# Peptides against a protein of PDB entry 7BBL, part 39

Target 1, 86 residues: chain A of PDB entry 7BBL
Amino acid sequence: IAQESLESQEQRARAALRERYLRSLLAMVGHQVSFTLHEGVRVAAHFGATDLDVANFYVSQLQTPIGVQAEALLRCSDIISYTFKP

## One batch from the design tools (peptide; made by RFdiffusion4, then SolubleMPNN)

Design b2_p10_7_s1 (from b2_p10_7, 3 letters changed)
Fold by OpenDDE base, seed 5:
Structure b2_p10_7_s1 (fold): chain B 86 residues (1-86), chain A 10 residues (1-10)
Amino acid sequence: as target 1 above (86 residues)
Amino acid sequence: RRTTLDLLAA
């Protein structure tokens, strides 16, 4: 039988991953999130919002190795992973 | 507010 083209498959896969990512952003609203950054840096913060292109995470009560920051900006490109309880 | 870079430099 005829199969979907590689390009079409990749497009659907990328769209699905994008959707899952965006849904995770919605799910973390109002929750404390644990972020893993480069060089083993791990922080926890309450998710506030992102900019329209999801380049930055605006968070509050950021727990860092050197103390708590009331408000902070986390660049999404610097985040390796994150976890939270929805 | 602080940035990710500040955390990495600390």
Scores: peptide ipSAE 0.085, ipTM 0.708, DockQ to the pose 0.035
Fold by OpenDDE base, seed 1:
Structure b2_p10_7_s1 (fold): chain B 86 residues (1-86), chain A 10 residues (1-10)
Amino acid sequence: as target 1 above (86 residues)
Amino acid sequence: RRTTLDLLAA
């Protein structure tokens, strides 16, 4: 019986994770998302969109410890995690 | 627009 190689299994796993990630981005459109950033900073914002390589998140109504920013650009590399209710 | 870096620096 033929068995899928370890490399192929890893590739499928990476593909699945990537798909889940991208689908989560689609799901959060228009919703308020809670972001965990570096230095223990946590913010909430309405998700708008990302750029082509998902390097940045375009958000609105960004709630920060020092106030609300109407529109903001979050660098994805600065985001540790996020959560939202679809 | 404000960036994440701006927020962390503030």
Scores: peptide ipSAE 0.082, ipTM 0.704, DockQ to the pose 0.035
Fold by OpenDDE base, seed 2:
Structure b2_p10_7_s1 (fold): chain B 86 residues (1-86), chain A 10 residues (1-10)
Amino acid sequence: as target 1 above (86 residues)
Amino acid sequence: RRTTLDLLAA
């Protein structure tokens, strides 16, 4: 029987992870999300939206160690991980 | 609005 190449298997795996990531963004809408940034910084914010290429997160009520920012832009490249309750 | 970089630099 035909055996899928290792390269093809890796491609499907990457596609599946990408889909899960994008679905998580949809699930974030309207929820407070906890973000882990570099240098051990953790912030919480209400997720609003992302731009077309998912380069930035547009959030509100950003809780930071130095206070609350009503509106903020989080660069996705600055985010190590995030958690939220669906 | 504020960026992540601004927060890390503060």
Scores: peptide ipSAE 0.082, ipTM 0.703, DockQ to the pose 0.035
Fold by OpenDDE base, seed 3:
Structure b2_p10_7_s1 (fold): chain B 86 residues (1-86), chain A 10 residues (1-10)
Amino acid sequence: as target 1 above (86 residues)
Amino acid sequence: RRTTLDLLAA
């Protein structure tokens, strides 16, 4: 039995993680999500959608330190982590 | 609509 290369194994692992991530995005639609941003900022918002390249999170009812924003774009590159209850 | 940058700058 031929041994799969390390590169191929890593590629499959990345693909599996990416699939789980994308399924997570589908699961959070309509749910309130807690986002951890830079500089210790934490916000909560209802997840709406992402763009095709998952560069931005389109959210509503964004609870910020200075008030509630009805609609907002969260750049994914600015998000350290997030959590939600499916 | 606000962006992440707007939020962090506030």
Scores: peptide ipSAE 0.079, ipTM 0.704, DockQ to the pose 0.036

Design b2_p10_7_s2 (from b2_p10_7 with T1R H5D)
Fold by OpenDDE base, seed 4:
Structure b2_p10_7_s2 (fold): chain B 86 residues (1-86), chain A 10 residues (1-10)
Amino acid sequence: as target 1 above (86 residues)
Amino acid sequence: RLTTDDLLAA
């Protein structure tokens, strides 16, 4: 039988991860999300949307160590991980 | 509006 190349396997894996990521963004809409940022900073916010290139998260009710911001912009590249309840 | 830069500076 024909065997898929390693490169092809990796490509499919990347595609699958990307799809899962994008779907998670859709699932986040309207929900409170816990974000882990650099330097041990953890914040929670209601996810609103992202820009077209998914470079920024538009969030509301951002709970930070120093207070709550009604509206905020989080740079995705500064986010290590996030969790939420669908 | 709070920016990421502001947040990370906190």
Scores: peptide ipSAE 0.293, ipTM 0.841, DockQ to the pose 0.036
Fold by OpenDDE base, seed 5:
Structure b2_p10_7_s2 (fold): chain B 86 residues (1-86), chain A 10 residues (1-10)
Amino acid sequence: as target 1 above (86 residues)
Amino acid sequence: RLTTDDLLAA
């Protein structure tokens, strides 16, 4: 009985996770998102867009501990997690 | 606009 190689299985798994991630970004558009960052920082902002390589999140109405920023750039690599209501 | 670095430095 033929079985897919472990390497191939892992490749498909990574692809599936990538797709789910990208779909979540699409679902975030126009919604307020709660972001968890390093140093215990949690912020909320309206998601606008990302660059082509999804390295940065462009957001608006960023609520930070010291106030609201009309527009902001969040580094995706600095985001631990996020939640939103689709 | 605010950057992540600026935010974390606040």
Scores: peptide ipSAE 0.302, ipTM 0.843, DockQ to the pose 0.035
Fold by OpenDDE base, seed 3:
Structure b2_p10_7_s2 (fold): chain B 86 residues (1-86), chain A 10 residues (1-10)
Amino acid sequence: as target 1 above (86 residues)
Amino acid sequence: RLTTDDLLAA
């Protein structure tokens, strides 16, 4: 019987994950988020927004190991993971 | 404002 190709299945899976990711960004707006960066660095900040291609996170009240920054730009490619309470 | 590069360099 006819079945969907592996490539098509993978495409649908990627699309679903992308949608969930974008929805999570919307849910993060205004909330404090804990970010895990490289070298074991962990920071917390209030999520504001991203640019159109989701290359950067614009955040406020960034708590870093050496101090707090009122406003900051985090490169998404430098973020390994994040957690937040919706 | 702080950039990712600044943060990682600090």
Scores: peptide ipSAE 0.296, ipTM 0.842, DockQ to the pose 0.036
Fold by OpenDDE base, seed 1:
Structure b2_p10_7_s2 (fold): chain B 86 residues (1-86), chain A 10 residues (1-10)
Amino acid sequence: as target 1 above (86 residues)
Amino acid sequence: RLTTDDLLAA
């Protein structure tokens, strides 16, 4: 009946969320992803990869409100959310 | 390449 500490439970929860996040990135590879950025900006792009610390998203065919960029770099800290169909 | 700064017009 030994109970795991609250801190340990929180650690497991964070680890689970992190794993889900990383797996989502893997699932995004090669797919078009819709990104919601700050100030109501929404863009779509084909996800390529991220750097090791997941600070940047490397994408292609970035559809912006004013045009399409063949290659682009999105700073992850500027991304509020994203959606895609695996 | 387009940067986030360019995209967000920051």
Scores: peptide ipSAE 0.269, ipTM 0.829, DockQ to the pose 0.036

Design b2_p10_7_s3 (from b2_p10_7 with T1R H5E)
Fold by OpenDDE base, seed 2:
Order: sequence, then structure tokens, then C-alpha cells
Structure b2_p10_7_s3 (fold): chain B 86 residues (1-86), chain A 10 residues (1-10)
Amino acid sequence: as target 1 above (86 residues)
Amino acid sequence: RLTTEDLLAA
């Protein structure tokens, strides 16, 4: 029997992770999310939406170390991780 | 509008 190549297995794994990521974005809508950024910066905000290429997170009520921002734009590439309660 | 760059610069 033919065995799937390692390269093909890796491709499927990446696709599965990408799908889970995109689904998590949908689940975030309307929820407060805790974001971990570089240099130990942690913020909390209500997730609104992303642009089509998922380059930016549009959030509201952003709680930062220097105060609360009503609306803000977080670059996805600057986000290390996030947590939220679905 | 505040950006990540603004946050990291603070």
C-alpha cells in the first residue's frame, strides 16, 4: 500500500491548524480577549473583526498599561498569543 | 486610533 509522503502530511497539518485559527477568530466576535504582545505587554480588548487578509485586528475597549482606548488596531504579526472564554 | 506600534513604543 502507498504511504502518504511526509511533505503531504505536513501540508495537511498546516491546513488543519489554519482552519482552527480562522474558526477561533469567528468565536472571538463579541468577546473580551486577552492578547500577549512582544516584550511582555499584555492587553485586553473586545474583538470586533479582521481585514480579509487577517493582517489587522480591529478591537474596542482596549485595556492597556497606560489606559483604555475606545477603538484600536492591533497588527496580527505583533500578537504572540491570545486567550478568551467562548 | 491606537496601533500596536504605539503600545510597544510606550
Scores: peptide ipSAE 0.359, ipTM 0.872, DockQ to the pose 0.035
Fold by OpenDDE base, seed 5:
Structure b2_p10_7_s3 (fold): chain B 86 residues (1-86), chain A 10 residues (1-10)
Amino acid sequence: as target 1 above (86 residues)
Amino acid sequence: RLTTEDLLAA
C-alpha cells in the first residue's frame, strides 16, 4: 500500500503535461492553426517550427485583422491558446 | 517579418 511522494507525483504530472504539449507541436507541423492572443486578438497561420527552447513560433501565411503576413514570429508566451485540425 | 509585438500593437 506504499505510494510515491507528493513531489514525485507532481514531477510526473509536469512531465506528462510537457510531453503532451510537445506532441501537440509536432502534430501542428504543416497545419493551419488558430491562435488566441492577448487583447482579443485571434489569428490563423500555418505552423512551421519553434526554436529549441520553444520560445517562439515561426509561422507562415499569418492572417491578421489588417492583412496576411507571409512569414511571422509569434512569441509563445503571448499565446493564450491554439486549436487546429490534425 | 511580423512580430507578436507588432501584431498586438495593431
Scores: peptide ipSAE 0.379, ipTM 0.863, DockQ to the pose 0.035
Fold by OpenDDE base, seed 4:
Structure b2_p10_7_s3 (fold): chain B 86 residues (1-86), chain A 10 residues (1-10)
Amino acid sequence: as target 1 above (86 residues)
Amino acid sequence: RLTTEDLLAA
């Protein structure tokens, strides 16, 4: 039987990872999330939403090293990792 | 509104 090409396998894998990522974003809504940014910056905030192209995270109650910001915009490309409890 | 630019600038 025919086997899908390596390229097709990789495409499917990327699609699966993308779906998991998007689902994690949905699961984050309304929860406090811990974000790790560059230069050792770590913050925590309640996740609200993202823009259409998932370029930015709109969060609230952002706990920064120097205080709490009621509303904030986190650029997704600046986020190294995040953790939260569903 | 605070942005990542503000955070990384510190």
Scores: peptide ipSAE 0.411, ipTM 0.885, DockQ to the pose 0.035
Fold by OpenDDE base, seed 3:
Structure b2_p10_7_s3 (fold): chain B 86 residues (1-86), chain A 10 residues (1-10)
Amino acid sequence: as target 1 above (86 residues)
Amino acid sequence: RLTTEDLLAA
């Protein structure tokens, strides 16, 4: 019986994770999201959108340790994790 | 607008 290669299995796994990730982005639109950044920085903001290559998060009402920013740009690569209530 | 660099450098 033919067996799927390890590389093929990993490819399917990555594809599944990517799909779930993209769906989560759609689900968080308009909701307040809690972001964990480097150096222990934690912020909350309303998610607006991402660019086509999902390099940046465009958010509003960004609550930072030093104040609230009406509009902000968060680099996705600087985000360690995020949580939200769908 | 605030950038990630601005936020982390604050």
Scores: peptide ipSAE 0.262, ipTM 0.825, DockQ to the pose 0.036

Design b2_p10_7_s4 (from b2_p10_7, 3 letters changed)
Fold by OpenDDE base, seed 4:
Structure b2_p10_7_s4 (fold): chain B 86 residues (1-86), chain A 10 residues (1-10)
Amino acid sequence: as target 1 above (86 residues)
Amino acid sequence: VRTTLDLLAA
């Protein structure tokens, strides 16, 4: 029986994860999102948008341990995880 | 606009 290569399987897996990720970004629009950052830092903010290469999260009403920022830029590489209620 | 660097630097 013919079977796709491991490489192809991995490619499909990556594609599926990418799609899921992108869909989550779309669902995030207009919602408050809880972000987990490094060093145990957790923040909440209203999602605005990401840049085209999804390098940054543009958010508003960022609740941080040191106060609230009206607008902020979160580097995606600094985000460990995020959660939100659609 | 504050960035993650500002947050983590605290």
Scores: peptide ipSAE 0.204, ipTM 0.815, DockQ to the pose 0.035
Fold by OpenDDE base, seed 2:
Structure b2_p10_7_s4 (fold): chain B 86 residues (1-86), chain A 10 residues (1-10)
Amino acid sequence: as target 1 above (86 residues)
Amino acid sequence: VRTTLDLLAA
């Protein structure tokens, strides 16, 4: 009986997660998003867009512990997680 | 435009 390899199963899992991620980015547009960053920092901002390789998030009205930044660039690699209401 | 590095450095 043919059985899918572990590597193939992992590839499918990664592909599914990638799709969910990309869909979340689309759903995020125009919404306020809560971002969890390193060192326990949590910020909220309105999501604008990402660059083509999804390396950075362009956001507005970034609420930080030290104040509100009108526009900001969040590196995706620095984001641990995010939540938002669709 | 402020970056993540600026935020974490503050």
Scores: peptide ipSAE 0.219, ipTM 0.826, DockQ to the pose 0.036
Fold by OpenDDE base, seed 5:
Structure b2_p10_7_s4 (fold): chain B 86 residues (1-86), chain A 10 residues (1-10)
Amino acid sequence: as target 1 above (86 residues)
Amino acid sequence: VRTTLDLLAA
């Protein structure tokens, strides 16, 4: 019985994960999101938008350990994880 | 606009 190549399987898996990620971005629009950053830093903010290549998250009302920022830029590469209530 | 670098530096 023929099976697709390992490379093909991995390609599909990556595509599926990418799609899920993009859908999560759509879902967080207009919601407060909790972000986990490096060094144990955790912040919460309202998601606004991202760059076309999803390199940065443009957020508002960023709650940080030292105060609240009306608007801020979160580099996606600095984010370990995030959670939100759809 | 503040960035993640500001947060990690604090």
Scores: peptide ipSAE 0.213, ipTM 0.821, DockQ to the pose 0.035
Fold by OpenDDE base, seed 3:
Structure b2_p10_7_s4 (fold): chain B 86 residues (1-86), chain A 10 residues (1-10)
Amino acid sequence: as target 1 above (86 residues)
Amino acid sequence: VRTTLDLLAA
């Protein structure tokens, strides 16, 4: 029985994950999100938007270990994980 | 506007 190649399977998997990711961005708009950064740093902020290539998160009310920043830019490449309540 | 680099550096 013919089966899909490994490359095609990986392509479909990447596409599915990408779609879920983009949908999560839509879902978190306006909500407080908890972000895990490198070196165990954890912050919370209200998600505003991303740029077109999703390189940066533009957030507000960023709660950091050393205080609150009204507006901030989080580089997506610096974010290990995030969680939020839809 | 502060960035993640600012957070990790300071």
Scores: peptide ipSAE 0.216, ipTM 0.822, DockQ to the pose 0.035

Design b2_p10_8_s1 (from b2_p10_8, 5 letters changed)
Fold by OpenDDE base, seed 3:
Structure b2_p10_8_s1 (fold): chain B 86 residues (1-86), chain A 10 residues (1-10)
Amino acid sequence: as target 1 above (86 residues)
Amino acid sequence: PLTTLDLLAA
């Protein structure tokens, strides 16, 4: 009985997670999203778009501890988690 | 525009 390698199984798993992630981004468009950053920083903003390599989130109406910003750029690598209501 | 670094620095 032929069985795919562990590496192949992991590759399929990553592909599935990647697809779910990308679908999540599409679902966020136009919605207010709550972002959790490091050091307990929490912000909320309307999701606009990402760049091609999904390195940055371009958002609007960013609510921050230091005030509201009309437009802002959030680095994805600095985001611990996010939540939104579809 | 404001970036993540600004949020974490301030």
Scores: peptide ipSAE 0.365, ipTM 0.873, DockQ to the pose 0.035
Fold by OpenDDE base, seed 4:
Structure b2_p10_8_s1 (fold): chain B 86 residues (1-86), chain A 10 residues (1-10)
Amino acid sequence: as target 1 above (86 residues)
Amino acid sequence: PLTTLDLLAA
């Protein structure tokens, strides 16, 4: 029997995680999301959309420790984690 | 508009 290579298995795993990630983005649309950033910074905002390369999150009603921003741009690379209620 | 950098700099 033929066995899938380790590299191929890892590739499939990465692809699965990427798909899950992208699906979560779709599920976030229109919902308030809690974001955890570096240095213990935590914010909440309504998710709007991402750019084509999913480099940035375009959000609204961003609740920050220093106030609320009507609109904001969150770099995906700066986001450690997020949670939301679908 | 506000960016992540602004948040981290605050």
Scores: peptide ipSAE 0.367, ipTM 0.874, DockQ to the pose 0.036
Fold by OpenDDE base, seed 5:
Structure b2_p10_8_s1 (fold): chain B 86 residues (1-86), chain A 10 residues (1-10)
Amino acid sequence: as target 1 above (86 residues)
Amino acid sequence: PLTTLDLLAA
């Protein structure tokens, strides 16, 4: 019985993960999100948007260990994880 | 504006 190649299966898996990721970003809009960065740094901010290639997160009311920042730019590649309540 | 680098450096 003919079956899908391993490469094709992996491609579909990557596509599914990408879709989940993009949907989560959409769901974050307008919500306060908790971000975990490197070196144990954790911050919270209201998610605004991302650029077209999802390289950066544009956030507001960023709560940091050294104070609150009205506007900030978080590089997505520096974010280990994030959580939020839909 | 504040960036990730600023947060990690602090």
Scores: peptide ipSAE 0.369, ipTM 0.875, DockQ to the pose 0.035
Fold by OpenDDE base, seed 2:
Structure b2_p10_8_s1 (fold): chain B 86 residues (1-86), chain A 10 residues (1-10)
Amino acid sequence: as target 1 above (86 residues)
Amino acid sequence: PLTTLDLLAA
């Protein structure tokens, strides 16, 4: 019995993580999401959408340490983590 | 609109 290669196992793991990620994006549409950024910055905003390559998050009612911004663009690569209530 | 860079620059 041939065992699945390590490379194949890693590929499946990445695919599973990607699927979970994409599902979370769909789930948070319209909801307020708390984002953790670098340098200890935390913000909350209503998630609107992402671009086709999921490089940016388009959000509204962004609550920042310096005030509320009606609309904003968050680079996904700058987001460490996020949490929300489905 | 505001971007991540604006947030990190503050």
Scores: peptide ipSAE 0.365, ipTM 0.873, DockQ to the pose 0.036

Design b2_p10_8_s2 (from b2_p10_8, 5 letters changed)
Fold by OpenDDE base, seed 3:
Structure b2_p10_8_s2 (fold): chain B 86 residues (1-86), chain A 10 residues (1-10)
Amino acid sequence: as target 1 above (86 residues)
Amino acid sequence: MRTTLDLLAE
């Protein structure tokens, strides 16, 4: 049995992580998500969708320190982490 | 529709 290269093993690991991530995005649809942004900003919003490249999160009912925004765009590059209840 | 940058600026 030929030993799989380290490169191939890493590729499978990345693919598995990507799949898990995408499944989590699907699970988030319609749920309220808590986002931690830069500069200590924390917001909660209902997740709607992402664009094809997962560069942006399209959310609704965004609860911010200054009020509620009905519709908003969160850039993924500005998100440190997020949590949600499936 | 507001963006992340708009939120961080306030």
Scores: peptide ipSAE 0.053, ipTM 0.658, DockQ to the pose 0.036
Fold by OpenDDE base, seed 2:
Structure b2_p10_8_s2 (fold): chain B 86 residues (1-86), chain A 10 residues (1-10)
Amino acid sequence: as target 1 above (86 residues)
Amino acid sequence: MRTTLDLLAE
């Protein structure tokens, strides 16, 4: 039995993580999501959609310490983590 | 529409 190469195992692991990530995006549609951004900033917003390459999160009712932004664009590169309840 | 940079700059 030929053992799967390390490279092949890493590729499958990356694919599995990518799939889980994409599924989380689908699951959060229409839900309030808590985002942790850089510099310890935490915001809550309703997730709407992402663009094709998942470069940006289109959100609504973005709650910030200085008020609520009706519509906003969160760059994915600025997001450290997020959590939500389906 | 505001971006994350706009928010972090405040």
Scores: peptide ipSAE 0.048, ipTM 0.653, DockQ to the pose 0.035
Fold by OpenDDE base, seed 1:
Structure b2_p10_8_s2 (fold): chain B 86 residues (1-86), chain A 10 residues (1-10)
Amino acid sequence: as target 1 above (86 residues)
Amino acid sequence: MRTTLDLLAE
């Protein structure tokens, strides 16, 4: 029985993580998402879309401590985590 | 449209 190499296992793991991530993006379309950003900032917004390389999150009704933004762009690099209810 | 940088600057 051929044993799968460590490299092959790592490749499958990375592929699985990437797929899960992309599926989460699809699942949250149109839903309100809670974002944890750098410097302790937390915001909620409706997720619309992301660009091709997922550099930016296009969101609406962004709730910030100082008010609501109708449309906003969140840089993916500024996002630590997000949660939502599908 | 506002960016994340705008939010962090406030």
Scores: peptide ipSAE 0.053, ipTM 0.658, DockQ to the pose 0.035
Fold by OpenDDE base, seed 5:
Structure b2_p10_8_s2 (fold): chain B 86 residues (1-86), chain A 10 residues (1-10)
Amino acid sequence: as target 1 above (86 residues)
Amino acid sequence: MRTTLDLLAE
C-alpha cells in the first residue's frame, strides 16, 4: 500500500510538472524569450513553435553575440533555462 | 537554419 501510494504521488508530481512545462510553451507563443544555454551563453529570440517529439524550439530573430539569425533551431537539450514576460 | 551548437562553436 505504501509503495503504491508513493508511485501514485510520483506520477501525479510528474504529470503536474509536465502540465506546467506545456503551459509555459503555450504562453511563449508570440513572445520574445531569453534563453540561457551552456557555457553561460544567453540569447533572445521570438518563440515560434516547438516540436515536442523532436524536442526542438523553432525561433526567429535569434539575437546572438555574433549577430541576429533570422530563423534558428534551439534543441531543448542545449537549453538550461528560459524566461519571458507573458 | 542554425542550431545552438553552431552558436557555441563560434
Scores: peptide ipSAE 0.053, ipTM 0.656, DockQ to the pose 0.035

Design b2_p10_8_s3 (from b2_p10_8, 4 letters changed)
Fold by OpenDDE base, seed 2:
Structure b2_p10_8_s3 (fold): chain B 86 residues (1-86), chain A 10 residues (1-10)
Amino acid sequence: as target 1 above (86 residues)
Amino acid sequence: SLTTLDLLAA
């Protein structure tokens, strides 16, 4: 029963995190988002959409240290964090 | 277009 309770708590925690994540994605639509990637790379881009199954971020006007890319594909697994003004 | 791998490689 203790193990089941622990597993249930973990399940609820995962569900809560997933909901918050999805809500953040919805809020990001049309906004410029700052992304922190590995190796200290930071970029900013306008959020277009995500492919939840493939785990990709489709963005536009990606500002990188080497210039601006009109359109780009960011893998979710490569993103450490992001921030934006809702 | 550009990918995260391209960014990290730059």
Scores: peptide ipSAE 0.110, ipTM 0.737, DockQ to the pose 0.036
Fold by OpenDDE base, seed 1:
Structure b2_p10_8_s3 (fold): chain B 86 residues (1-86), chain A 10 residues (1-10)
Amino acid sequence: as target 1 above (86 residues)
Amino acid sequence: SLTTLDLLAA
């Protein structure tokens, strides 16, 4: 039986991860998300939207170690991970 | 939960 090439398998894997990522963004709408940033910084904010290439997270009520920011922009490059409850 | 690695792989 013919076997799928490694390249094809990797392509499917990337596609699956991309779909999961995009679905997570959709699920974040209307929820508070916890973001882990560099230097051990952790913040929580209500997800608003992302730009076209998902390089930035537009959030509200950003709870930071130094206070609450009504509206803020989180750069993807600053984010190590995030979690939320759908 | 997603990590930066997950995002980059996507």
Scores: peptide ipSAE 0.051, ipTM 0.657, DockQ to the pose 0.061
Fold by OpenDDE base, seed 4:
Structure b2_p10_8_s3 (fold): chain B 86 residues (1-86), chain A 10 residues (1-10)
Amino acid sequence: as target 1 above (86 residues)
Amino acid sequence: SLTTLDLLAA
């Protein structure tokens, strides 16, 4: 009969989303990922790693509208969405 | 290397 508080339910929901996010990062390691950035900018890059402390994506072979960058740093806060084939 | 800021500024 004990019911979980609304706040606790929301906490679990946030935790679940965070876990999905982190597992997604693990799944994309070594794969080419398509990133959607602000102002309609779309790029593709091979995912290397993330630094959760500074919220950055370390990628390689970044395909941009103006050329390919061997290595690049994408700020997580600048990424609207991403997709990849696991 | 390139940062997200550099890319958006281009």
Scores: peptide ipSAE 0.092, ipTM 0.718, DockQ to the pose 0.036
Fold by OpenDDE base, seed 3:
Structure b2_p10_8_s3 (fold): chain B 86 residues (1-86), chain A 10 residues (1-10)
Amino acid sequence: as target 1 above (86 residues)
Amino acid sequence: SLTTLDLLAA
């Protein structure tokens, strides 16, 4: 019986996670999302879009500890986690 | 427009 290589199994797993991630981005559109950043910083904003390589989140009505920002750019690499209600 | 760095630096 032929067995799939470990590398192939990992590739399938990454593909599945990537698909779920992309679907979550689509679900976020138009919704308020709570973002957890480093140093205990938490913000909430309405999700607008990402760039093609998903390096940045373009958001609006960003609620921050220092006030509300109408438009903002959040670097995905600085985001620890996010939550939202679909 | 604010960036993530602006938030972390504040």
Scores: peptide ipSAE 0.210, ipTM 0.824, DockQ to the pose 0.035

